# Peptides against a protein of PDB entry 6EJA, part 3

Target 1, 276 residues: chain A of PDB entry 6EJA
Amino acid sequence: VEYMPANPVRIAFVLVVHGRASRQLQRMFKAIYHKDHFYYIHVDKRSNYLHRQVLQVSRQYSNVRVTPWRMATIWGGASLLSTYLQSMRDLLEMTDWPWDFFINLSAADYPIRTNDQLVAFLSRYRDMNFLKSHGRDNARFIRKQGLDRLFLECDAHMWRLGDRRIPEGIAVDGGSDWFLLNRRFVEYVTFSTDDLVTKMKQFYSYTLLPAESFFHTVLENSPHCDTMVDNNLRITNWNRKLGCKCQYKHIVDWCGCSPNDFKPQDFHRFQQTARP

## One batch from the design tools (peptide; made by RFdiffusion4, then SolubleMPNN)

Design b1_p8_3_s1
Fold by OpenDDE base, seed 4:
Structure b1_p8_3_s1 (fold): chain B 276 residues (1-276), chain A 8 residues (1-8)
Amino acid sequence: as target 1 above (276 residues)
Amino acid sequence: ETFHGAGD
């Protein structure tokens, strides 16, 4: 029997969806939906059919809303971070949605924990932020991610404009773009006017794959740095030997990788996930 | 490695 906290946390799930993933989204939604949580869904500006479907869902559930604004996002685009940041602001302005944690999801994601387990865990660690770092050579991460390169998102393409330097005094980190952030840190990211947040928002507006590094870097260099937990409570089927084929060269002036779908032989890895 | 970037 899972422990039931006296004051259970409520989660704001932010779903960023696009394309023709209606069935996948429906499956994920059914898997993660709970009446005590909140769901804020952004549909790509170009995915009108999907948008209509999501709107229908939002009309059926009072705790499901769709962003009134829509961005045209691309793989690795800086606009993905903009989407998250704007959704965070929106969620903070929704006074009728008292959420405690921000969790991002895609249509391909599935929960690896039950709702009760997740709520119990986050209720116990409600003052922590959960971001998974790359766990290897940081210099290599910077090189591979192209963080020392300047990119511009324009006309559905990430254009590499040239080289740039990492801001002085900033310790860059990153890894997974799937994270769990507490409301306090989201408030800081959204409303802080300090030099760190200001500079990082500017820096990452010209960054490839910004969501894999922005929140890590801001958190670790912020007054909230002691709240970081190197775990995102997720399992992703990464196999770079299979997934790194530079298959996104038509979209970005950089080589990228993608995770693979889980196969039956990969399921044993689910049991290796440990709580922090 | 659990990130998308693969270099130039």
Scores: peptide ipSAE 0.454, ipTM 0.943, DockQ to the pose 0.943; fails the geometry check
Fold by OpenDDE base, seed 5:
Order: structure tokens, then sequence, then C-alpha cells
Structure b1_p8_3_s1 (fold): chain B 276 residues (1-276), chain A 8 residues (1-8)
């Protein structure tokens, strides 16, 4: 039994892609595409072949666009947050795309509901924001993420420059970098000039893995704090025993983990999962 | 866990 909302939400899916896996991206796109939603795709500046392929797709669908700007991003780089923030601004300026939710996707994480279920759920809770926290010791999270360390992204490397203090009066939180944000909160993050947003944008411009903490922290310290739901409605194949091998030390001055990627062709199986 | 950081 599915609930059919009278005013269904429309979703802006933001995809940040790189490499040459055009076939895999195509499979994922086909699995998530719907005529009522919007798709905004950023292709890494170095991935020209993929960019050409994605442009072809965007020309075939009126609700698919590619960012006219392109960044060269690295694992854990602060520029990933810049990519999301700029895409949010772009999406808010697209008056012909009346989206209600912002959702990011990659091959590592998939929505756990079918489109109809997802739309029904979000339509019921359209005033909420869905961010998954780490669920453990916050001090441990800060330490493991290196939030008390200053990083600089330069020449495709995240350089650790030294220690820093967490801003006073800010409750830091974080976890998954996959989230579902409503338009109202995206507007706040994009256009607010209050001290919180201003300071956090500055703070996280020198932060490793910023997308795993920025939106959590801003939301929980903002006037919108009561809209947070500790769930991102995702399935991610996390296995830290297997995925935490410090395999990114060549590009970041920190030890990092990686989840096991799902194949795009498996997306249809995951969206059939009926869990809250 | 849902985050990538693993420490120094």
Amino acid sequence: as target 1 above (276 residues)
Amino acid sequence: ETFHGAGD
C-alpha cells in the first residue's frame, strides 16, 4: 500500500561524477530518472570524455543539465563542498525548475526506496531535513575526521598545516555525506549572511571531508535545527575493517576509509528495500 | 560508521 500525495515533491538530484565509467553512470541514471524530477550533473574538470557523454544525455532530456563550471576535486577535498554549494546556488536561480528537495548521489550510496515511496515519504515530511549522524562518540568523530586540524587544498593534495580550535558556541556534528535537504534549508545555507553560515563556510573551506559535517553542523546550530531527522534513507556498504587502509595518504595528509562501491546495475535492487 | 575519517 502506497500513499499518493496530492502535491508530490519534486527532487533535484545532484550528481558529482568523474572518470571514464560512462556506462555505469548511464545505468545509474536510467535507474533514478523520472520526468518529474531534476538532474544537475557536475563532471570533474579532468574528465573530458565523461563530460561529453553527459552533455549528450542533457541534450536528450529537458530536466537534465550539466554545470557550466567544472572543478578538479580530490578525495576529501574542501572543493567538494564548494561544488555542492555552487550547485545549490545554481539550482535556486533556475526559476524554471521548481524543486523541493536536494539529493546527492554516487555509486557508493543508493536510496533505499522506490521513487514512489521516496516521493510519498518526502511529501509527507517536506519540512524536514535528512542527515545521518555518526551515532557514536562525538569527540571521537572530531578526532577521526581531523576537524581540529587545519587543511589546505592545493595542487591536488590536502595539506595538513596544523591544529585549530573548533569555534566556540558551535555544536559540531557529522556523519554521512549523503543527505536530503529541503529547499528552505538550502536557501538558508546559500543566501544567509548570519554569523553561523558565514563562519562555517570559512571554517569548512579548510576542512577535510567537509560534506560529512558542514550541513549537519550548520543545521543543528541554525534556526532550522528542529527540522533535522537522523536518517538519510540510504544504503551504503560500509565495512571499516576492509575499507580503512589509509589508501588516500598519497593525496591527503590524513588516514581515510572508503565504503565498498555498489554497481549501478544493482540500484534497482536497493530501491526495492522497504525499511524506514 | 558512516564517515570516512580514520585519524592521524
Scores: peptide ipSAE 0.444, ipTM 0.941, DockQ to the pose 0.887
Fold by OpenDDE base, seed 1:
Structure b1_p8_3_s1 (fold): chain B 276 residues (1-276), chain A 8 residues (1-8)
Amino acid sequence: as target 1 above (276 residues)
Amino acid sequence: ETFHGAGD
């Protein structure tokens, strides 16, 4: 029997989608949809067919909205963080959507819990933030991520401009770009004018794969650092042996990996696998 | 490892 909280948290799911993966999106949507949660979907500016499909879904559900703005994003681009930050601002301005947690999702990363389990867990730990760190040598992470390199997103390409130093006094961290953030921390990230947030927003606007490090770094260096939980409650179909082929060299001046998308036959793993 | 970066 699952614990039922008296005041269950409500989740804002943010989906950043592109291409023509309407069927995959539909499968994921069906898997995560619940009437008590909220769904905010950004469709890449270039993905007009997908946008039309997503709009149709949003018209059918009152708790599903599509971003009125659309960015042209690329793999590893700094604009992905901009997309998340803008969506956070939008969600905070939606007074009719009283969400408690911000959760981003992709077809390659699913919650490992049922909705009831997830809600129960988050309701018990509603003051915490869940980000999964790389779990190894931080210097190695910095090197592999290129965090000590300056990148510029322009003309659908991430240009490596040169080297840079990590800001003094900042403990950089990162790992998974799939996270669960409570509303209070999202408010801090969105509206704080302190030196940390201001500096990090600037720093990460020239960062490759910014979503894998920005929120970790901001949280761990912020007054909210004690709310950090090194777990994103996700199962990700990572297989670096298969996914690390430097297949994005045509887009970014760096080598990158990708997790494998889950297939319908893989869905059973979501509820049966141990948490990482 | 669960991050995308793979180095220079």
Scores: peptide ipSAE 0.436, ipTM 0.938, DockQ to the pose 0.941; fails the geometry check
Fold by OpenDDE base, seed 3:
Structure b1_p8_3_s1 (fold): chain B 276 residues (1-276), chain A 8 residues (1-8)
Amino acid sequence: as target 1 above (276 residues)
Amino acid sequence: ETFHGAGD
């Protein structure tokens, strides 16, 4: 018998989607939908057909909303972080949606737990934040991510402008851009005016792949640092031989990788992977 | 590795 929490957490699922994710979005939505959770969907400004489809869904479910603003995002663009930050602010201003956790999802990254298991787990650890670190040499991570480089998102391209230094006194970390953040930390990131949040928002506005590092770095250097759990409770279909082809050099002045879509034969990994 | 960056 599974533990049933007396005060189960409610999750705000944030989905950032574009036109190519239509079928994936439908599958994901069916897999994660529950009446007690909330779903906030951002559709890329260029994906009008998908936007119309998502709007239809949002009209059918009271706990599904679509961002009234839409950004044109590119792979690795700083605007992705802006999308998350703005969605966080929106969700905090929705007083009729009492969510406890912020979770982003894509078709390439699934929770390894059922909804009941996830809710039970998060209800037990509602004061924690779940971010998966790269788990390797930090200097290597900085180099690989280009965190010591200054990027500018302009004209659907990430332009490398030059070198930069990591702000003094900041311990940079990162890894997965899929995270589970509690409301308290989201409030901190959204409304804090301290030097850390201010500097990091500025720093990461010129950062490649910012979502893979911003929340890690802010959390670990914040008064909330003791709430970090090095796990995002997800499985991602990573295969660097297939995903690391520098396929985005036409969009960004950097080389990057992408996770692969799950195939039926990949389901076996869901059963083998266990997370705290 | 669970991140996208691959270097220059």
Scores: peptide ipSAE 0.309, ipTM 0.898, DockQ to the pose 0.962

Design b1_p8_3_s2
Fold by OpenDDE base, seed 2:
Structure b1_p8_3_s2 (fold): chain B 276 residues (1-276), chain A 8 residues (1-8)
Amino acid sequence: as target 1 above (276 residues)
Amino acid sequence: TSFHGEGD
């Protein structure tokens, strides 16, 4: 029998979607939807058809909202972090949505637990933040991520402008861009005016693949550093052989990898028990 | 979308 917490956490799921994959989104949504959680969906500014579809969904469910603002994001672009940060601010300002955890999702990365298991686990560890580190040499990570390079997102391209130095006194870390963050840390990231948050927001506004490192770095250098758990509780459909071909050099002045979307048959493993 | 840097 699964343990049922007395005060179960409620999760704000943030989905950043683009393209024409309305059917795929629908399948994913059905797999992750629960009446007790909240869903905040950002649709790329260029994906008007998808936006219309998502709006229809949001009208059918009271706990589903669509961002009134829309950004044009690119693979590896700094604007993805901006999207997350703005969504965090929005969610904190939604007083009628008492969420406890922030979780970002895509079709390529699902939680490894059922809803009940996830809620039970997070309810037990509600003061922790879950970020998966790269698990290798940090200097190598910095080089491979291009953190010592300055990038500018402009005209749907990530331009490499030159070299830069890591800010003094900052211990850089990173790994997965899929994370589980508690509300308290999200509040810190959103509203803190300390030197760390201010400096890192500026630094990462010119960073490639910023979501893979920003939250790790901020957390580990913050007063909340002792709340980090090196696990994001995710199953990511990584296939390095297929995903690591520098296939985005036409968009980014850098080489990178991408995970694969889960196949339709995989959705059954993550379906919620309590669905409408 | 998720990604992973591989370098120059």
Scores: peptide ipSAE 0.106, ipTM 0.825, DockQ to the pose 0.568; fails the geometry check
Fold by OpenDDE base, seed 5:
Structure b1_p8_3_s2 (fold): chain B 276 residues (1-276), chain A 8 residues (1-8)
Amino acid sequence: as target 1 above (276 residues)
Amino acid sequence: TSFHGEGD
């Protein structure tokens, strides 16, 4: 038995991709594609081959577009947030794409529900925002994420410049950088000129992997705080044994982990994984 | 989360 909403939500999927893994991207795209949704793809400025491949796909589907601007991003870079924020603005300015939810995706993470289940669920809770928190000690989270440290993205490196203070009166939160945000909240983040949004955009422009904390923090301190749901409805291919070896020290002045990309044999989980 | 500290 599946609930069929009368006015199903339409999703804007934002894909941030890089490298030469065109086949992997194609497989993921096929797994998540639906005619009623929208797909906005950013290809790293340095990934010209992949960009050409993605452009070809966008010409075949009217609901697939590629960002006309392209950023050169690094793992953990603050510019990733800029990518999301600019894509949000673009999507809000696309009057011909009436999307209701913003969902980011990569090859390392998938929604844990089928399309029908996801749409049904989001249609029922269309006024909510879904972000997964770390679920641990907040002070420890701040320390381990380096939120009390100032970082500068420059020359393909995240330089740690020194210590900084968390803005007073702000309840910092974070966790997963995979989120499901409703259009109303995206509008708020994009166009609000209040002190919260302004200060947080500035603060997180010098933050290590800001997408893991920016939206959580903004939401929880905003007038939209009551819409927070501590769940991102994702399955991530985490293997900390392999992914947590401080392997990014050459790029970031901090030790971190990364999820493993899904293999072709793992793609079935997008369609078959049960509700969390 | 993606980070675990300076050198843990």
Scores: peptide ipSAE 0.136, ipTM 0.807, DockQ to the pose 0.429
Fold by OpenDDE base, seed 3:
Structure b1_p8_3_s2 (fold): chain B 276 residues (1-276), chain A 8 residues (1-8)
Amino acid sequence: as target 1 above (276 residues)
Amino acid sequence: TSFHGEGD
């Protein structure tokens, strides 16, 4: 029997989807939907058919909304962070949606817990933020991620412009681009005018797949640093043999890996993954 | 992490 918290947390699920994720989105939606949570869906500007489908769903559920703005994002593009940041701002301005946690999802990553388990866990640790670090040498991480390089997203391409330095006094960290952030930290990221947030927003606007590092770096260098938990409570369908082929070199001036979308047969892993 | 080098 799962513990039932007296004041269960409510989750804002943010889904960033494109046309190829139609079936996966339907499966995910069925798996994660609950009347007490909120779902904010961004559909890529180019995915008009999917957008119409998602709009139809949003009209059927009062706790499902679609972003009125739509970005054209590319793999590894800096605009993905912009999508999350704008979604965070929107969600904070939705006074009728009292969410406690921000959780991003895609077809390639799922929470490792049932809804009841997740809610119970987060309700117990509602003051914490959950981000998974890379667990490797930091210098190697910077090098592999190209964080010491300046990139510009333009014309559906991430152009490498040159070298750059990590800002002084900043401890860079990162890993997974899947995170569970409490409302307080999201408020800080969204509205703070301190030097850290200002610098990092600027820095990561020229960064490859910035969501893998931005929130880690901001959190760890912020007054909220003691709230970090090195776990994102996710199952990621990684297949390095298939996913690390430098297949995105035509889009970004860098080589990268990508996880595979979950298939129905992959869901059995939810029961096999160890709890944090 | 997603990236693994310059890929040159």
Scores: peptide ipSAE 0.117, ipTM 0.810, DockQ to the pose 0.427
Fold by OpenDDE base, seed 1:
Structure b1_p8_3_s2 (fold): chain B 276 residues (1-276), chain A 8 residues (1-8)
Amino acid sequence: as target 1 above (276 residues)
Amino acid sequence: TSFHGEGD
């Protein structure tokens, strides 16, 4: 018998999709859809066919919306954070969608729990934020992520401009770019005018794949730091043999890894732990 | 994590 909370949390799922991932998106959508949650989908500006398909889905479900704005995103681009931040703002302005948690997803990422388990868990820990840290040497993390380098997203490329220093007094952290954030923290990130949020938004606008570090860093240095849980309650289809070939050098002046979309043959991995 | 450095 599963625990049923008296006041179950409602989740805003944010999906950032691109290309021809219609089948993958449909599969994931079917896996995560529930009438009590909300789904906000951003489709890459260049993915018009996918956009049309997603619009069709949004017309079929009252709790599914598509961003009226669309960004042209690139792998590792700083604009991904902008996409999340804008979607957060939009969701906070949707007064008819009383969501309690913000969860981002992609076709390469699935929750490790059933909906009921996830809702029960989050309802019990609704004041917490769930971000998975890298769990290794932080200095090494900074070097490998290029956080001490300045990047500029321009002309569908992440240009390395030079070196930079981590802001003084800031404890940088990161890991997975998949997170579960409570509404209160999202409000803080979205509307706070304190030095931390302002400085970090500026800092991470010149950062490679900033979503892997921005929310971790902001949270850990904020008044909400005691709400952090080092777990994102999900798995990512990491296959570093396939995804870590420096295949994005033509787009990013840095080498990195990308997760793979889940395929039917990958389902056995759902019970395994994945590296951030 | 995604990135692993300037090169392979």
Scores: peptide ipSAE 0.131, ipTM 0.803, DockQ to the pose 0.443; fails the geometry check

Design b1_p8_3_s3
Fold by OpenDDE base, seed 2:
Structure b1_p8_3_s3 (fold): chain B 276 residues (1-276), chain A 8 residues (1-8)
Amino acid sequence: as target 1 above (276 residues)
Amino acid sequence: ESFHGAGD
């Protein structure tokens, strides 16, 4: 039996999807859907078939919306961060969706809790932000991520233009690109005009894999730094030994890794109790 | 490790 909070948090789930995997998306959606939460889905500009399918879903559920804008993003592209930032702004402007937490999802990184457990937990810690750090040598992380390199996303490719320096006075951190952010921090990231947010948005617009470091770095250098929890409450099948094969060098001028996606049979472990 | 980058 889970504790039921008096004022349960409501979650805005953001899904960034691409390709033709409509059935897979449908399975995941069914597994995570709850009537009390909100779902904002961005479909890649090139994925027209999937977009049509997602639109059909959005017409069936009042708490499901599709971004009216669509970006063409690539693996590791800076545009992924732009997608998240724009979706955050959109969600903050939706006055009819009173969400408390921002959560991004994929088939490769699933919440470890049931809906009731997750809601109970976040309701207790609603002032915290959940970002998982790499947990090792930070200098190594910077080197491995190429944060000291300048990248340009153009023509469906991440071009390495040269070297760059980390901005002075900034403590860089990062790790998982799956996070749970409270509304207050999202508001800060979206609307703050301070030097930190301004500089970091500019810096990360030329960054490879920006979502793995932007929010960590901004949070830890911000007035909200004490709200960080080094955990994203996710199950991720990371196996770098098998997943690091530089398989994306045709897209980016860098070597990258990938976690393993969860299989269809794994969805049963994460299915929500309350479904339409 | 929980990040995608693997270096040059």
Scores: peptide ipSAE 0.453, ipTM 0.942, DockQ to the pose 0.855
Fold by OpenDDE base, seed 5:
Structure b1_p8_3_s3 (fold): chain B 276 residues (1-276), chain A 8 residues (1-8)
Amino acid sequence: as target 1 above (276 residues)
Amino acid sequence: ESFHGAGD
């Protein structure tokens, strides 16, 4: 028995996809699709085949759209944050899509609840933002993420240029780059001209893995700081023994890890997991 | 851990 909210939230799902894994994308899409939600898909500029496939899907569903702009993104690149920020702006300008929450998805990180459970939960906590922190020593996080290092994205590479200082008066935080943000906070991030948002956008334009820290840091230092919940309601297929081999050093001047994509047989686990 | 960074 589940609670049915009187005014259920509607979700804008944002998918950033690349490569030629059309079948995998289709499986994920089918698993998360609902007529009451919205789906905004960015396809990497270099993935033309996938783009054509996604366009076909968008023509079949009125609540599915593809970004008219396309970026060439790389692992850990600052351009990923740009992609999210531009998507947020686009979604806010879509007056015909009354969404309440922004949720990003990948094949390696799915919501842990069924649609009904997720909607019920978010409807109850519609004023909250869900960001999962690293849960350990913050200095270690900063060091391992290279937040005290300056990076430049250029020619499909993240170049490490040197050291930098964390901005004065800013409490840096981060962790998972999979989050659930309410529309109010997205509006703040998108349109605010205060010093915090302005400085952080500048700072993170030269940051490695910016999505793992930008929204955490902005939220915790903003007037909306009391809305943070240290939970992203996700199951992420992390296996650091398999995913942490510095396999991206050819792209970034840093060592990093990646979660593993879920297999088709793992899909049933998403709907069976129930935790706050 | 839930983040990608692994250090220098």
Scores: peptide ipSAE 0.448, ipTM 0.942, DockQ to the pose 0.924
Fold by OpenDDE base, seed 4:
Structure b1_p8_3_s3 (fold): chain B 276 residues (1-276), chain A 8 residues (1-8)
Amino acid sequence: as target 1 above (276 residues)
Amino acid sequence: ESFHGAGD
């Protein structure tokens, strides 16, 4: 029997969708929808058909909203972080949505736990933040991610402008761009005027794949650093041998990888434990 | 490795 918390957490799911992912989105939405949670969906500015479809869904459910603003995002673009940050601000300003956790999702991303399990777990650890680090050589991570390089998102391209230094006194970390953040930390990221948040927002506005590092870095260097849990409660089908083919060179001045779709032979991995 | 960057 799963533990039933007296004060269960409510989750704000933020979905960033684009292109022709209507079927995948519908499937994912049906899998994760619950009346006690909130769903805030951003549709890429260029995906008008998808936007119309998502609007139809939002009209059917009171706990589903669509961002009134829309950004044009690209693979690895800095604008993805802007999308998350703006959505966080919006969600904090929605006084009628008392959410406790922020969780980002894509059309192909699924929580590895049932709703009851997830809620029970997060209710038990409501003061924690869940970000999965790369777990290896940090210097290698910095090199592979190009964090010491300056990028500019312009004309649907990530232009590499040159080299840059990591800000002094900052310990950079990162890994998965899928995370679970508590409301307190989201408030800090959104409204803090301290040097850390200000500096990192500026730094990551010129960063490739910013969502894989921004929140990790801010959290670990912040007064909230003791709330970090190195786990995002997710399973991603990473196989760099198959997924790293520099397939995004037409979009970014860098080599990138993609996770692979799960195959039937991969399903056994869903049984892995994701507890801190 | 569970991140997207693959280097220059």
Scores: peptide ipSAE 0.440, ipTM 0.940, DockQ to the pose 0.955; fails the geometry check
Fold by OpenDDE base, seed 1:
Structure b1_p8_3_s3 (fold): chain B 276 residues (1-276), chain A 8 residues (1-8)
Amino acid sequence: as target 1 above (276 residues)
Amino acid sequence: ESFHGAGD
């Protein structure tokens, strides 16, 4: 028997999608859809076919919206963080969507719990933020991620401009780019004018793979640091033997890895009570 | 490891 909270949290799912994988997106959407949650979808500026398909979906469900703005994002690009930050701002301005948690999803990541389990868990720990760290040598992480390097996103490429130092007094952390953030922390990230948020937004605007480190770093150095939980309740099809072939060198001046996408059969793990 | 960066 699953625990049913008296005041269940509502989740804003943010999907950043690109390409022409409309069928795959539809399958994922069906697997994660619930009437009590909200879905905010950004479609890459270049993916017009997919955008049309997603718009059709958004017209069918009142709790599904598509970003009116669209960015041209690249793998590892700093613009991905911009996309998340702008989405957060938009979601905070949607007064008719009373969400409690922000969760980003991709085809390579999936919650390990059913909807009921996830909601029950988050409802119990609604004051916490869930970010999974790399769990190893932090210096190694910094080196591998290129956090001590300055990057510029331009002309659909991440240009390495040179070296840089980690800001003084900042404890850098990171790991998974899948996170569960409570509304309060999202508000802080979005609207705070303190030195930490301001400095980190600037720092990470020139960062490769910013989503894997920005929120970790901001949270752990913020007044909200005691809300950190080193777990994102996520399953990712990581296979570095297959996924780490520096296959993005044509896009970024760095070597990167990619997890495998989940197959349709994998979506059954996040069982929904109500499906579209 | 569960992050994308793989180094220079």
Scores: peptide ipSAE 0.450, ipTM 0.942, DockQ to the pose 0.866; fails the geometry check

